# Peptides against a protein of PDB entry 6RO1: the designs that were tried, part 52

Target 1, 216 residues: chain A of PDB entry 6RO1
Amino acid sequence: LGKEIEEYIHKPKYCLPFLQPGRLVKVKNEGDDFGWGVVVNFSKKSNVKPNSGELDPLYVVEVLLRCSKESLKNSATEAAKPAKPDEKGEMQVVPVLVHLLSAISSVRLYIPKDLRPVDNRQSVLKSIQEVQKRFPDGIPLLDPIDDMGIQDQGLKKVIQKVEAFEHRMYSHPLHNDPNLETVYTLCEKKAQIAIDIKSAKRELKKARTVLQMDEL

## One batch from the design tools (peptide; aimed at target 1 P17 F18 Q20 V107)

Design b2_p25_8 (made by RFdiffusion4)
Pose (drawn by RFdiffusion4):
Structure b2_p25_8 (pose): chain A 194 residues (1-46, 58-67, 79-216), chain P 25 residues (1-25)
Amino acid sequence: LGKEIEEYIHKPKYCLPFLQPGRLVKVKNEGDDFGWGVVVNFSKKSLYVVEVLLRCAAKPAKPDEKGEMQVVPVLVHLLSAISSVRLYIPKDLRPVDNRQSVLKSIQEVQKRFPDGIPLLDPIDDMGIQDQGLKKVIQKVEAFEHRMYSHPLHNDPNLETVYTLCEKKAQIAIDIKSAKRELKKARTVLQMDEL
Amino acid sequence: PELFKELKTKEEIEEERKEFEEKEE
């Protein structure tokens, strides 16, 4: 569901109007993410590209690392979420100190909103009048309700058990696909003719 | 001092849409 919502937000017809400088954006590509960042501007490429400050062809910052902000161009279809907040940015971003200042400014924004950095309502704000997105958002609120209600959500060992469950779940996916091809390979193809 | 601006009103959304259209022209 989460990924499905991102695809609607990826549509440039819908998200480009809200990519003003200083807008907070979350980016993820093929798995790894850079947390949150701020946009500077955007233009076409070659698809669209926006230059965004992120925490880090570089890779994202690790959890233990304090991080160092760097501006990088990224494709628009790599934005996972867009916020309602537009934090102010320095005119000349070339200095390192200013880049750290922006990192500290966002640390203060995250504090002013412990419930989470507010996101744009894709319908009330972004204008996605598509009916499919309605049913998606409904399933999200319902499944989030199911998640926080699960006795395991509060359990500190949840991440320890969740990983063993993830591993056991992947092994099962292999067995399924492996058996699928096996039922095919083991099949005699010309028996219906006969 | 203010650090940021948060989007809330419909008027602000319309302004940002107009700014985008102007940039494309």

Design b2_p25_8_s1 (made by RFdiffusion4, then SolubleMPNN; from b2_p25_8, 10 letters changed)
Fold by OpenDDE base, seed 5:
Structure b2_p25_8_s1 (fold): chain B 216 residues (1-216), chain A 25 residues (1-25)
Amino acid sequence: as target 1 above (216 residues)
Amino acid sequence: MKLYEEIKTKEEIEKLRKEYEEKLK
């Protein structure tokens, strides 16, 4: 059910108005969970779908993420990897496809204007950690209905199901509600998302290569 | 120094939407 909500939240039409510099977002890429990062900027890239010739706009958000130092050494060839739990890591600006945003916070950090210096990037990590301390129950999320203004009836039904499930879980913890159909639908959606992520990763790699060529 | 701001009101949301619309022009 949480994943179904994510499918709405990461849609450009809903999330782009909230992707200001300093906005806290969660980034997940396949099995890699970067946790909370900070939006730096976003851009629209023209993507020509090879099969349809239609211009499908690809939105890339630059997110300051805590990355493994090992992944930074291979940054020319490999995608950034999240820092290990016991690793300090390094804050890096990573281009991320908008659909890889798993959560968007109501919180927007004040960030340094220049993120080129390592110290400025690391200061943002300290700010994230301080915010996390201030929200012991978790960093607050944008409400998909009230904040993001999503009017989709499918989302409303999902939220109602979540609320009903939570209510039932609190009232009757052990009833195996045969949510098998919902689990199957979620598994199929997860499989489709995995395919979409793989495709998007290829597109991101291409876009990054183009960006690197333009900077050379 | 203020560490962060948080969306609390509908007016703030509307402001963000307007700023976004202006950035798209």
Scores: peptide ipSAE 0.366, ipTM 0.876, DockQ to the pose 0.704
OpenDDE base, seeds 1, 2, 3, 4: peptide ipSAE 0.285, 0.231, 0.318, 0.336; ipTM 0.805, 0.727, 0.834, 0.853

Design b2_p25_8_s2 (made by RFdiffusion4, then SolubleMPNN; from b2_p25_8, 12 letters changed)
Fold by OpenDDE base, seed 1:
Structure b2_p25_8_s2 (fold): chain B 216 residues (1-216), chain A 25 residues (1-25)
Amino acid sequence: as target 1 above (216 residues)
Amino acid sequence: MQLYEVLTTKEEIEKLRAEYEEKLA
């Protein structure tokens, strides 16, 4: 179900309006999970031959990602690799095809104007980590329907199925299947995350309003 | 120092869409 939603959100017609500098996005390339990165810019890939039956232009998103230091040394020939969990890594601007965006956050960071200095790039990592601390249940996602404005009936059906499944899980606790508890805990966490996102959005709106009032 | 912003309103989203449309025009 998450993958089905991903197939909609990474479509250029839906996601490009939200790919502003500073937007938090998740990048996944096959087995390589970069986690949360920050959009720097995007561009249309020029060399889409009209004869490739793909009517949709390809877009490349420059994303600031936490990369392994080892991959950077070999960067002349090899694609950037995600930093290992135990390494600090280095933040690098990596060109990523738009379809490799697995998630888009409602959060947009304030980023340095010049990302050429290593210190400026690493400061963004600190900002990501701070945001993660403020969202212990996970960084808030853009709502595909309410935020992104996706009107596709297929997506609506997927979401309805998820909601119906969640509702059925809450209304009919299948007490007896231990494998359901793991699914329940994941769905409860997701539902709680959605509630917490709404509450966090309200708190952030209040915090923003308070900051604006304190600056007056 | 403001660290981040979060899209919270429909108006903010509509503004982003408008800015995108202007950038494409």
Scores: peptide ipSAE 0.325, ipTM 0.829, DockQ to the pose 0.612
OpenDDE base, seeds 2, 3, 4, 5: peptide ipSAE 0.210, 0.252, 0.197, 0.292; ipTM 0.762, 0.816, 0.736, 0.812

Design b2_p25_8_s3 (made by RFdiffusion4, then SolubleMPNN; from b2_p25_8, 10 letters changed)
Fold by OpenDDE base, seed 4:
Structure b2_p25_8_s3 (fold): chain B 216 residues (1-216), chain A 25 residues (1-25)
Amino acid sequence: as target 1 above (216 residues)
Amino acid sequence: MKLYEVLTTKEEIEELRKEYEEKLK
């Protein structure tokens, strides 16, 4: 169900309006999870379909991602790899096909105008880490219906199934099925992310109100 | 110093959509 939602979110017609510089996005490429990165820009490229000769527009987004230092040594010929959990890593601008975006955040960072200096790129990592500290339950996602304006009935049916599943999962004492814990942890993380989007919107509104009151 | 902004209101989302539509013209 989560993958089905991703198939809607990463469609250019829905996500392109939200790919502003500084937008937080998650990037996954096959088995490689880069985690949260920051949009720098995007471009439209013409792709010729090999069988039809028809030009299909491909969209490439440049994303500032935390990469392993080992992978960067071969960066001229090899794809960048995500930093290991215990590795500091290095922030690099990586061209990514739009369909590799697994999530889009409601958060947009203020980023340096010049990302050529290493120090400027590494400062963005510090900013991501600070945002993660402010959102301990996870960085808030864009709502595909309310924020992104997706009206597709297929997506609405998927969301209804997720909500119904979550309701059943919370209403029935999940017997100690170890497979259910993994699905539950994923669904709880997603449901908690959805609840945390609503709560984080409320807390951010409160925090904004508190900051405005302190200026007052 | 502001570190980030968050889309919190329908008005802010609508403004982003308008800005995008203007860039596509």
Scores: peptide ipSAE 0.351, ipTM 0.819, DockQ to the pose 0.567
OpenDDE base, seeds 1, 2, 3, 5: peptide ipSAE 0.313, 0.340, 0.313, 0.226; ipTM 0.773, 0.807, 0.840, 0.769; seed 1 fails the geometry check

Design b2_p25_8_s4 (made by RFdiffusion4, then SolubleMPNN; from b2_p25_8, 13 letters changed)
Fold by OpenDDE base, seed 3:
Structure b2_p25_8_s4 (fold): chain B 216 residues (1-216), chain A 25 residues (1-25)
Amino acid sequence: as target 1 above (216 residues)
Amino acid sequence: MKLYEEIKTKEEIEKLKEEYKKKLE
C-alpha cells in the first residue's frame, strides 16, 4: 500500500508545487536508499519519456543527498551511492529523476544560498539530523489528499484501506487481520472513526510549533 | 536560529501553488 501511494505522489503534476529549495524529500534509486535529502532545484528535462515515446514531461530534481565518499571518487559521471551506515558521508547535489522521490515532507529547511562549499553542504546535514531529533516518530509527510490535493479515486481507496488498518491496530492491538478490504467493507462505522483519527492527527500537526535552534 | 518551516494550513498550500505557477511563467 505504501508503494501504491508513492506512485501517485511522485507524479510531477502533484509534487512539483512542493519542490521548493529546502523541502525535505526521500530518494530511492533501485536498491539504494539515500534517506532524507533536501531539494535544491528542479528542471524540465524532456516532454517525452525515454524509451516510451509517450508525451510525459520528465523532470530532474537536484537533491542534496548524503553520499558515500568512495562512490564520489570513482567518477564524476558515475551514479552516487548512499553513505554507508558506518561512515559520515558527504553531502552532494545529485540530479534525481522525479519518480525516484519516495516521500515528500511538510518540512522545508532553511539552506545556504551557495552550496558549492563543502561546509555549507555539510551544515545542511546537521540541520537534517536536528530535525530528525525533533521528530522522534519520523519526519512528517505531506498528506496526499489534504495537502497535495490528489483527487484520484484509486488513491482515495488506498488511503481508506490504510486508515482502516491503522484504526484496527489502534483499537484492537491484539488482533491482526491482513484482509484490509474486508475490514473496511464490514465496518463502515470503523472507517469513520479512522477518518476522525486522521483529522485529529492533522490538528496535532497544526498545533506543532516551528522550533528554532540557537546553535544552527 | 529558525531551522525550518512546516506546512500546516490550506492557505499555505495555496500560496505554494501560486508561487509554482509564477515560476512556470
Scores: peptide ipSAE 0.412, ipTM 0.902, DockQ to the pose 0.626
OpenDDE base, seeds 1, 2, 4, 5: peptide ipSAE 0.269, 0.280, 0.317, 0.311; ipTM 0.836, 0.815, 0.779, 0.851; seed 1 fails the geometry check

## One batch from the design tools (peptide; aimed at target 1 P17)

Design b2_p26_1 (made by RFdiffusion4)
Pose (drawn by RFdiffusion4):
Structure b2_p26_1 (pose): chain A 194 residues (1-46, 58-67, 79-216), chain P 26 residues (1-26)
Amino acid sequence: LGKEIEEYIHKPKYCLPFLQPGRLVKVKNEGDDFGWGVVVNFSKKSLYVVEVLLRCAAKPAKPDEKGEMQVVPVLVHLLSAISSVRLYIPKDLRPVDNRQSVLKSIQEVQKRFPDGIPLLDPIDDMGIQDQGLKKVIQKVEAFEHRMYSHPLHNDPNLETVYTLCEKKAQIAIDIKSAKRELKKARTVLQMDEL
Amino acid sequence: EEKEEELEEIEKAYEEGQEKAEEAKE
């Protein structure tokens, strides 16, 4: 569901109008993410590209690392979430100290909103009048309710058990696809003709 | 026809986004 919502938000006809300088954006590509960042401007490429400060062809910052902000151009279809907040940015972003200042400014925004950095309502704000997105947002609130209600959500060992479950779940996916092709390969093809 | 309409909507949203970005810089 989360990924499905991102696809609606990826549509440039919906998200481009809200990519004003200083907008907070979360970016993820093929798995790894850079946390949150701020946009500077955007333009066409070659698809659309926006230059965004992120924590880090570079890779994202590790959890233990304090991080160093860097501006990088990214494709628009790599934005996972867009916030209602537009934090002020310096005019000349060339200095390193200013880049750190922005990292500290976001650290203060995250404090002002411990419930999470507010996101744009894709309907009330972004204007996605598509009916499919309605049923998606409904399933999200329902499944989030199911998640926090699960006895394991609070358990500190949840991440330890969740990984063993993820591993056991992937092994099972292989067995399924492997048996699927085996049922095909083992099949005699011309028996219906006969 | 549907694809042309979608491209027109994208181009308009791009122009509006540029205008809003210019106004935000002021």

Design b2_p26_1_s1 (made by RFdiffusion4, then SolubleMPNN; from b2_p26_1, 9 letters changed)
Fold by OpenDDE base, seed 5:
Structure b2_p26_1_s1 (fold): chain B 216 residues (1-216), chain A 26 residues (1-26)
Amino acid sequence: as target 1 above (216 residues)
Amino acid sequence: MEEEKEKEEEEKAYEEGLKRAEEAKK
């Protein structure tokens, strides 16, 4: 069921409006799981379909991803590989086809203007890790219906099935706080966002408790 | 017709995405 949702959200017609700089996205390429990265930019590339000769655009998103140091040495000839679980890795800007996006977060991060220095890229990893610490149950996802505006009836049916069997993947209470959308690297703003996240989580817990009481 | 419509929807989404990306930098 999760894979069926992914097949909708990674379509260019749905995801492109939400690939703002700093957007958290999850990237998977076949057997390679890069985990959560940060959008830098996206672009349209001209492509020619090999069978028809028709022009078909490819959409490429540049994403800051945690890569293995070994893959960086061969970056001229080989595709980037994800860092091993026990490896620190290095944050790299990796061009990713948009259909390799497995998830899109409601969270956006402030990113350094210059990503050429290693220290600036590694600072983004620290920010991702801080977000992960704030969301132990998982980084919040964009709601495909309410946030992304997808009207497809097939997707609505899939989501209804998922919500019936799994805890609500998409929690509305976190979307109502505009301060949750952007996590700044500034320590003072981080503290304020942390408070707002905690309050929203408490409200969500209360709302879930009330919903559970009405269903009992 | 469906493929042409899909391409038009993608182009609109691309243009909207570019607009929102520029607005997010302000």
Scores: peptide ipSAE 0.644, ipTM 0.943, DockQ to the pose 0.662
OpenDDE base, seeds 1, 2, 3, 4: peptide ipSAE 0.639, 0.643, 0.628, 0.636; ipTM 0.943, 0.943, 0.943, 0.938

Design b2_p26_1_s2 (made by RFdiffusion4, then SolubleMPNN; from b2_p26_1, 13 letters changed)
Fold by OpenDDE base, seed 2:
Structure b2_p26_1_s2 (fold): chain B 216 residues (1-216), chain A 26 residues (1-26)
Amino acid sequence: as target 1 above (216 residues)
Amino acid sequence: SEKKKEEEEEKKAFEEAKKRAEEALK
């Protein structure tokens, strides 16, 4: 059922409007699970189907992914590999075919303008990890129907079956947590507050310090 | 005829989605 939902959401027709810079996306390539990464850029490559002559454009999203250091040394010849659970890894910009997106989050992050320095890329990993800490039940997903506006009846039937088994799949905890100023929910057109997790952590630390000062 | 209309509507929806994505990247 989860895989059936993925077959809808990874279609360019549905997901392209949500592939803005800073969008959290989950990337999986066969046996390689990269986990959550951040969209950097999006490009269209013209492809001609060899058998039909039809233009089948390939959509490539550049995603900041946590990669193994071993795969980076061989990056001239080998595809990037996910960081092992026991390694630190390194954040790299990886070109990903759009159909390899297994999930799209309602969360958008502020990203540094210059991603060439390793420290800037690693700061994004810290931001992802902070989001994961705020959402212990998992990073909030875009609702394919309510957020993405997918009208497909097949998808609606799949979602109804999934919701019957997993009540939490599209429960947006974001609607109830006012402290998630860092999280751009797509639902509110108005509050594109790109709160740097560093500024939100400073504000939350200030707010906790103010709350602790009011409790003394 | 209906399949061709569905393909044209799908193509139109795709181009509209692409345009929205390109506008969101500016």
Scores: peptide ipSAE 0.105, ipTM 0.641, DockQ to the pose 0.168
OpenDDE base, seeds 1, 3, 4, 5: peptide ipSAE 0.016, 0.019, 0.018, 0.020; ipTM 0.483, 0.481, 0.483, 0.516

Design b2_p26_1_s3 (made by RFdiffusion4, then SolubleMPNN; from b2_p26_1, 16 letters changed)
Fold by OpenDDE base, seed 3:
Structure b2_p26_1_s3 (fold): chain B 216 residues (1-216), chain A 26 residues (1-26)
Amino acid sequence: as target 1 above (216 residues)
Amino acid sequence: SKKKEEEKEEEEAFKLALERAKEALK
């Protein structure tokens, strides 16, 4: 069921409007789980199908991901690999096809304007880790229906099925307001953020975690 | 066709995404 939901949310028509800079997203590629990264930007690439000549646009999102240091040496020729569990890794901006986004968070982070310095990229990792500490049961997800506004009846049926048999997967203080975003910055202690985090944390304890989505 | 409709929806989503991205950087 989690995979079925993923097949909807990773579609460009649904997810693109939520890929603002600083948005937390989860990236998976061919068995490689990069975990949570941060959106930097996105672009539309013209793609011409070789056999039909039809224009089929490819949407590429640049995501700050924790990569293995080994993969960085061959970055010109090889795809980035996720950092090993025991490895610190290095945050890098990785171009990712939008369909490889496995989850989209309600949380957005402030990101440095210049991501060329390693220290600036690594500071974003610290921010992600702080968010993860605040949400030990999992980073809050955007609700595909209530937050993303997806009207697809197939998705509604999937979610209804999940809710009928399991705890709600999507629960956060910003629920029912698609225009509200949880913005977390390490530098800006906004009192409102602290309240929202506390509330979201309580709700998440009752909801299925991101890990539980993989079991559906 | 369903394909043309989907392409239109993607284009609209992309335009909206660009606007929101610009706003997020202000």
Scores: peptide ipSAE 0.530, ipTM 0.912, DockQ to the pose 0.698
OpenDDE base, seeds 1, 2, 4, 5: peptide ipSAE 0.505, 0.515, 0.514, 0.511; ipTM 0.900, 0.909, 0.912, 0.910

Design b2_p26_1_s4 (made by RFdiffusion4, then SolubleMPNN; from b2_p26_1, 13 letters changed; failed a check: too like the target's own chain)
Amino acid sequence: MEKEKEEKEEEEAFKEGLKRAEEALK

Design b2_p26_2 (made by RFdiffusion4)
Pose (drawn by RFdiffusion4):
Structure b2_p26_2 (pose): chain A 194 residues (1-46, 58-67, 79-216), chain P 26 residues (1-26)
Amino acid sequence: LGKEIEEYIHKPKYCLPFLQPGRLVKVKNEGDDFGWGVVVNFSKKSLYVVEVLLRCAAKPAKPDEKGEMQVVPVLVHLLSAISSVRLYIPKDLRPVDNRQSVLKSIQEVQKRFPDGIPLLDPIDDMGIQDQGLKKVIQKVEAFEHRMYSHPLHNDPNLETVYTLCEKKAQIAIDIKSAKRELKKARTVLQMDEL
Amino acid sequence: LKGVKAVDYEKLEKFEKFFEFEEELE
């Protein structure tokens, strides 16, 4: 569901109008994410590209690392979420101190909103009048309710058990696909003709 | 802008896979 919502938000017809300088954006590509960042501007490529400050061809910052902000161009179809907040940015972003200042400014925004950095309502704000997105957002609120209701959500060992569950779940996926091809490979193909 | 509360999609996706795995065990 989360990924499905991102695809609607990826559509440049819908998200480009809201990519004003200073807009907070979350970016993820093929798995790893850079947390949150701030946009500077955007233009076409070759697809569209926007230059965004992120925590870090570089890789994202690790959890233990304090992090160092760097501006990088990223494709528009790599934005997972877009916020309602537009934090002010310095005119000349060349200095390192200003880049750290932006990192500190976002640390203060995250404090002003402990419930989470507010996101744009894809319908009330972004204008995605598509009917499929309605049923997606409904399933999200319902499943989120199911998640926080689960006895394991509060459990501190949840991440320890969730990983063993994730491993055991992947092994099972292999067995399924492996058996699938085996049922095919083991099949005699010309028996219906006979 | 109206905005809405942030949803933690990373945990949401993990729980979706976790519940599907519990159902397969049943």

Design b2_p26_2_s1 (made by RFdiffusion4, then SolubleMPNN; from b2_p26_2, 8 letters changed)
Fold by OpenDDE base, seed 4:
Structure b2_p26_2_s1 (fold): chain B 216 residues (1-216), chain A 26 residues (1-26)
Amino acid sequence: as target 1 above (216 residues)
Amino acid sequence: MKGIKEVDFDKLEKFEKFFEFLEALK
């Protein structure tokens, strides 16, 4: 459900008006989660699809992201990688395709005019961390309906499902149980054991099939 | 009703998995 909402939000027709300098955004690229970064600017590139001759405009947003120092050594040839959890990392301006924005915040930060100095970039990281401290339950998001004005009926149906699920969650007797996290851990462990049993049974069946073929 | 901006999707995902588990026990 969350991913379905993201698929609407990251569409250029909806998100571009909100990609002003200083806007907080989350960036995810496949398995790489950069977390929260800050929009520096965006650009429209004309891309001609070779097969249709149609102009498919690519939208690139420059986002100040916390990157690993290891990836910076190869930054000329390799894609930036997110900083490891225990790594300080370094803030870098990274060109990001708009569809890689997983979230857009209602919060805008002041950014230095010159981001060439490392200290200016790192000051923005401090500002992000201060916002995170102010919002312990998470940085506030733009509302896709109220803030972004998205009128798509598909999105409204997804939101209704989210609201219904949320209501069911909060109405559940275990929702406020102090042992809820323990119950979740036990459920996850049981689910993993069931997967492992199914895997082991498949391997055993394969091994028996091989043995039967060697006896023929 | 809380707006979508107040929804904890991580909690929702955990609860979804929990509900699926409870349904599989029935």
Scores: peptide ipSAE 0.167, ipTM 0.745, DockQ to the pose 0.401
OpenDDE base, seeds 1, 2, 3, 5: peptide ipSAE 0.158, 0.150, 0.139, 0.155; ipTM 0.750, 0.742, 0.734, 0.749

Design b2_p26_2_s2 (made by RFdiffusion4, then SolubleMPNN; from b2_p26_2, 11 letters changed)
Fold by OpenDDE base, seed 5:
Structure b2_p26_2_s2 (fold): chain B 216 residues (1-216), chain A 26 residues (1-26)
Amino acid sequence: as target 1 above (216 residues)
Amino acid sequence: MKGIREVDFDRLERFEKFFRFLEELK
C-alpha cells in the first residue's frame, strides 16, 4: 500500500510542480534511506530509451541530503550514502532521480542562496531538525488528492484501503494492549516456524523424488 | 501548515499480518 502510493507521487507529471527550492522531500535509493532532505533545484535530462529510440526525459532533482562522511571520501567512485543514526554526517547536494522521492512535504524551507559553504548546508540540517521537533507525529505530507491534484482512481482506491486498514487497526481492542508486542513476537515466531516447516517439507519431497528417480 | 500525517506503513503491515493470523485461527 505505501509503495503503491509512492508510485503515484514520484511520477514527474504529479510531483514536478511541487519541487520548488526549499521543499522537504524524502529520498530512498534501494536500501539507502536518506530521510528528509531539501530540494535545491531540478533539471530535465534527455534520455533515449534503449529499445525504442524514443526520447524519455529523465528528471534529476538536486536534494540537500545528510550523507556519511565515509561515503564522501570515496565520492569519486561511489554514490553518497546516508549518514548513520549516530553520525552527524554532512549535508551534501546530491543529484537524485525523481522516482527516488518517497515523500513530498507540504513544508517549504528557506535555504541559503549559496550552498557551497559547509556552514550554509549544515544550517539547513538545523532547519530540518527544527521542523521535525515541531511535528512530533512526523513531517506533514502533501495530500496526493487535495494538494497534488491526482485524480487517478487507482490511487483513490489505495488511499481508501489504507484508511480502512488504519480504522481497523485503531479500532481493534488489542491495538492498545500493553502485551501487543509480545503477542506480535509470538505470532511472528509461529509464522516463521510454519514457513520453515513448509520449506523443510518441500526439500524432503524433492529429495524423495530424486531418490525415487534413482531407483527407477 | 496544511498536510496529511505520515502513515506508519510498517505498523500497518505488522498489524495486518497479525490480523490475518487471528483470522486464520478462527
Scores: peptide ipSAE 0.260, ipTM 0.781, DockQ to the pose 0.558
OpenDDE base, seeds 1, 2, 3, 4: peptide ipSAE 0.254, 0.251, 0.240, 0.256; ipTM 0.774, 0.773, 0.771, 0.776

Design b2_p26_2_s3 (made by RFdiffusion4, then SolubleMPNN; from b2_p26_2, 10 letters changed)
Fold by OpenDDE base, seed 1:
Structure b2_p26_2_s3 (fold): chain B 216 residues (1-216), chain A 26 residues (1-26)
Amino acid sequence: as target 1 above (216 residues)
Amino acid sequence: MKGIKEVDFDKLERFEKFFAFLEALK
């Protein structure tokens, strides 16, 4: 459900008006979660679809992100990687496709005019950390309906579904159980064991099929 | 009603998986 909402938010027609310099945005690329960064600017690039020859404009946002120092050394050949949880990292301006924005905050920071000095970039990280301290329950998001003005009926249905699931969660007898975390962990382990058994049975069936073919 | 801004989707997803597991045991 969260991903379904993200699919609306990251559409250029909805998010571009909110990509002002200093806007907090969350960036995720497949397995790489950069977390919260700050918009520097955005640009429209002309792109031609390889199969149709039609003009399909690509939108690229420059985002100041906390990157691994290792990835920066190889930045000439490799995409930037997020800093590990245990490393300091370094703030870098990274070109990001707009569809990789997983969240947009209502918070807008003041950023230095010159981001070339490392100290100026690192000062923005301090500002992000201060915002995170002010919002222990999470950095506030733009509302897709009230703030972003998205009127899509599909999104409204997704939101209604989220509200219904949330109501069910809070109404469930186990929601207030002090052992809920333990119960979740046990259920997750049991589910994983069932997957592993199914996988082992498939491999056993394949191995038997090979043996039967060698006997013929 | 909590606004969509206040929804913990990680918590919600974990509950959904748990709920689906409980329903499959019935």
Scores: peptide ipSAE 0.252, ipTM 0.801, DockQ to the pose 0.357
OpenDDE base, seeds 2, 3, 4, 5: peptide ipSAE 0.232, 0.242, 0.247, 0.243; ipTM 0.780, 0.795, 0.795, 0.798

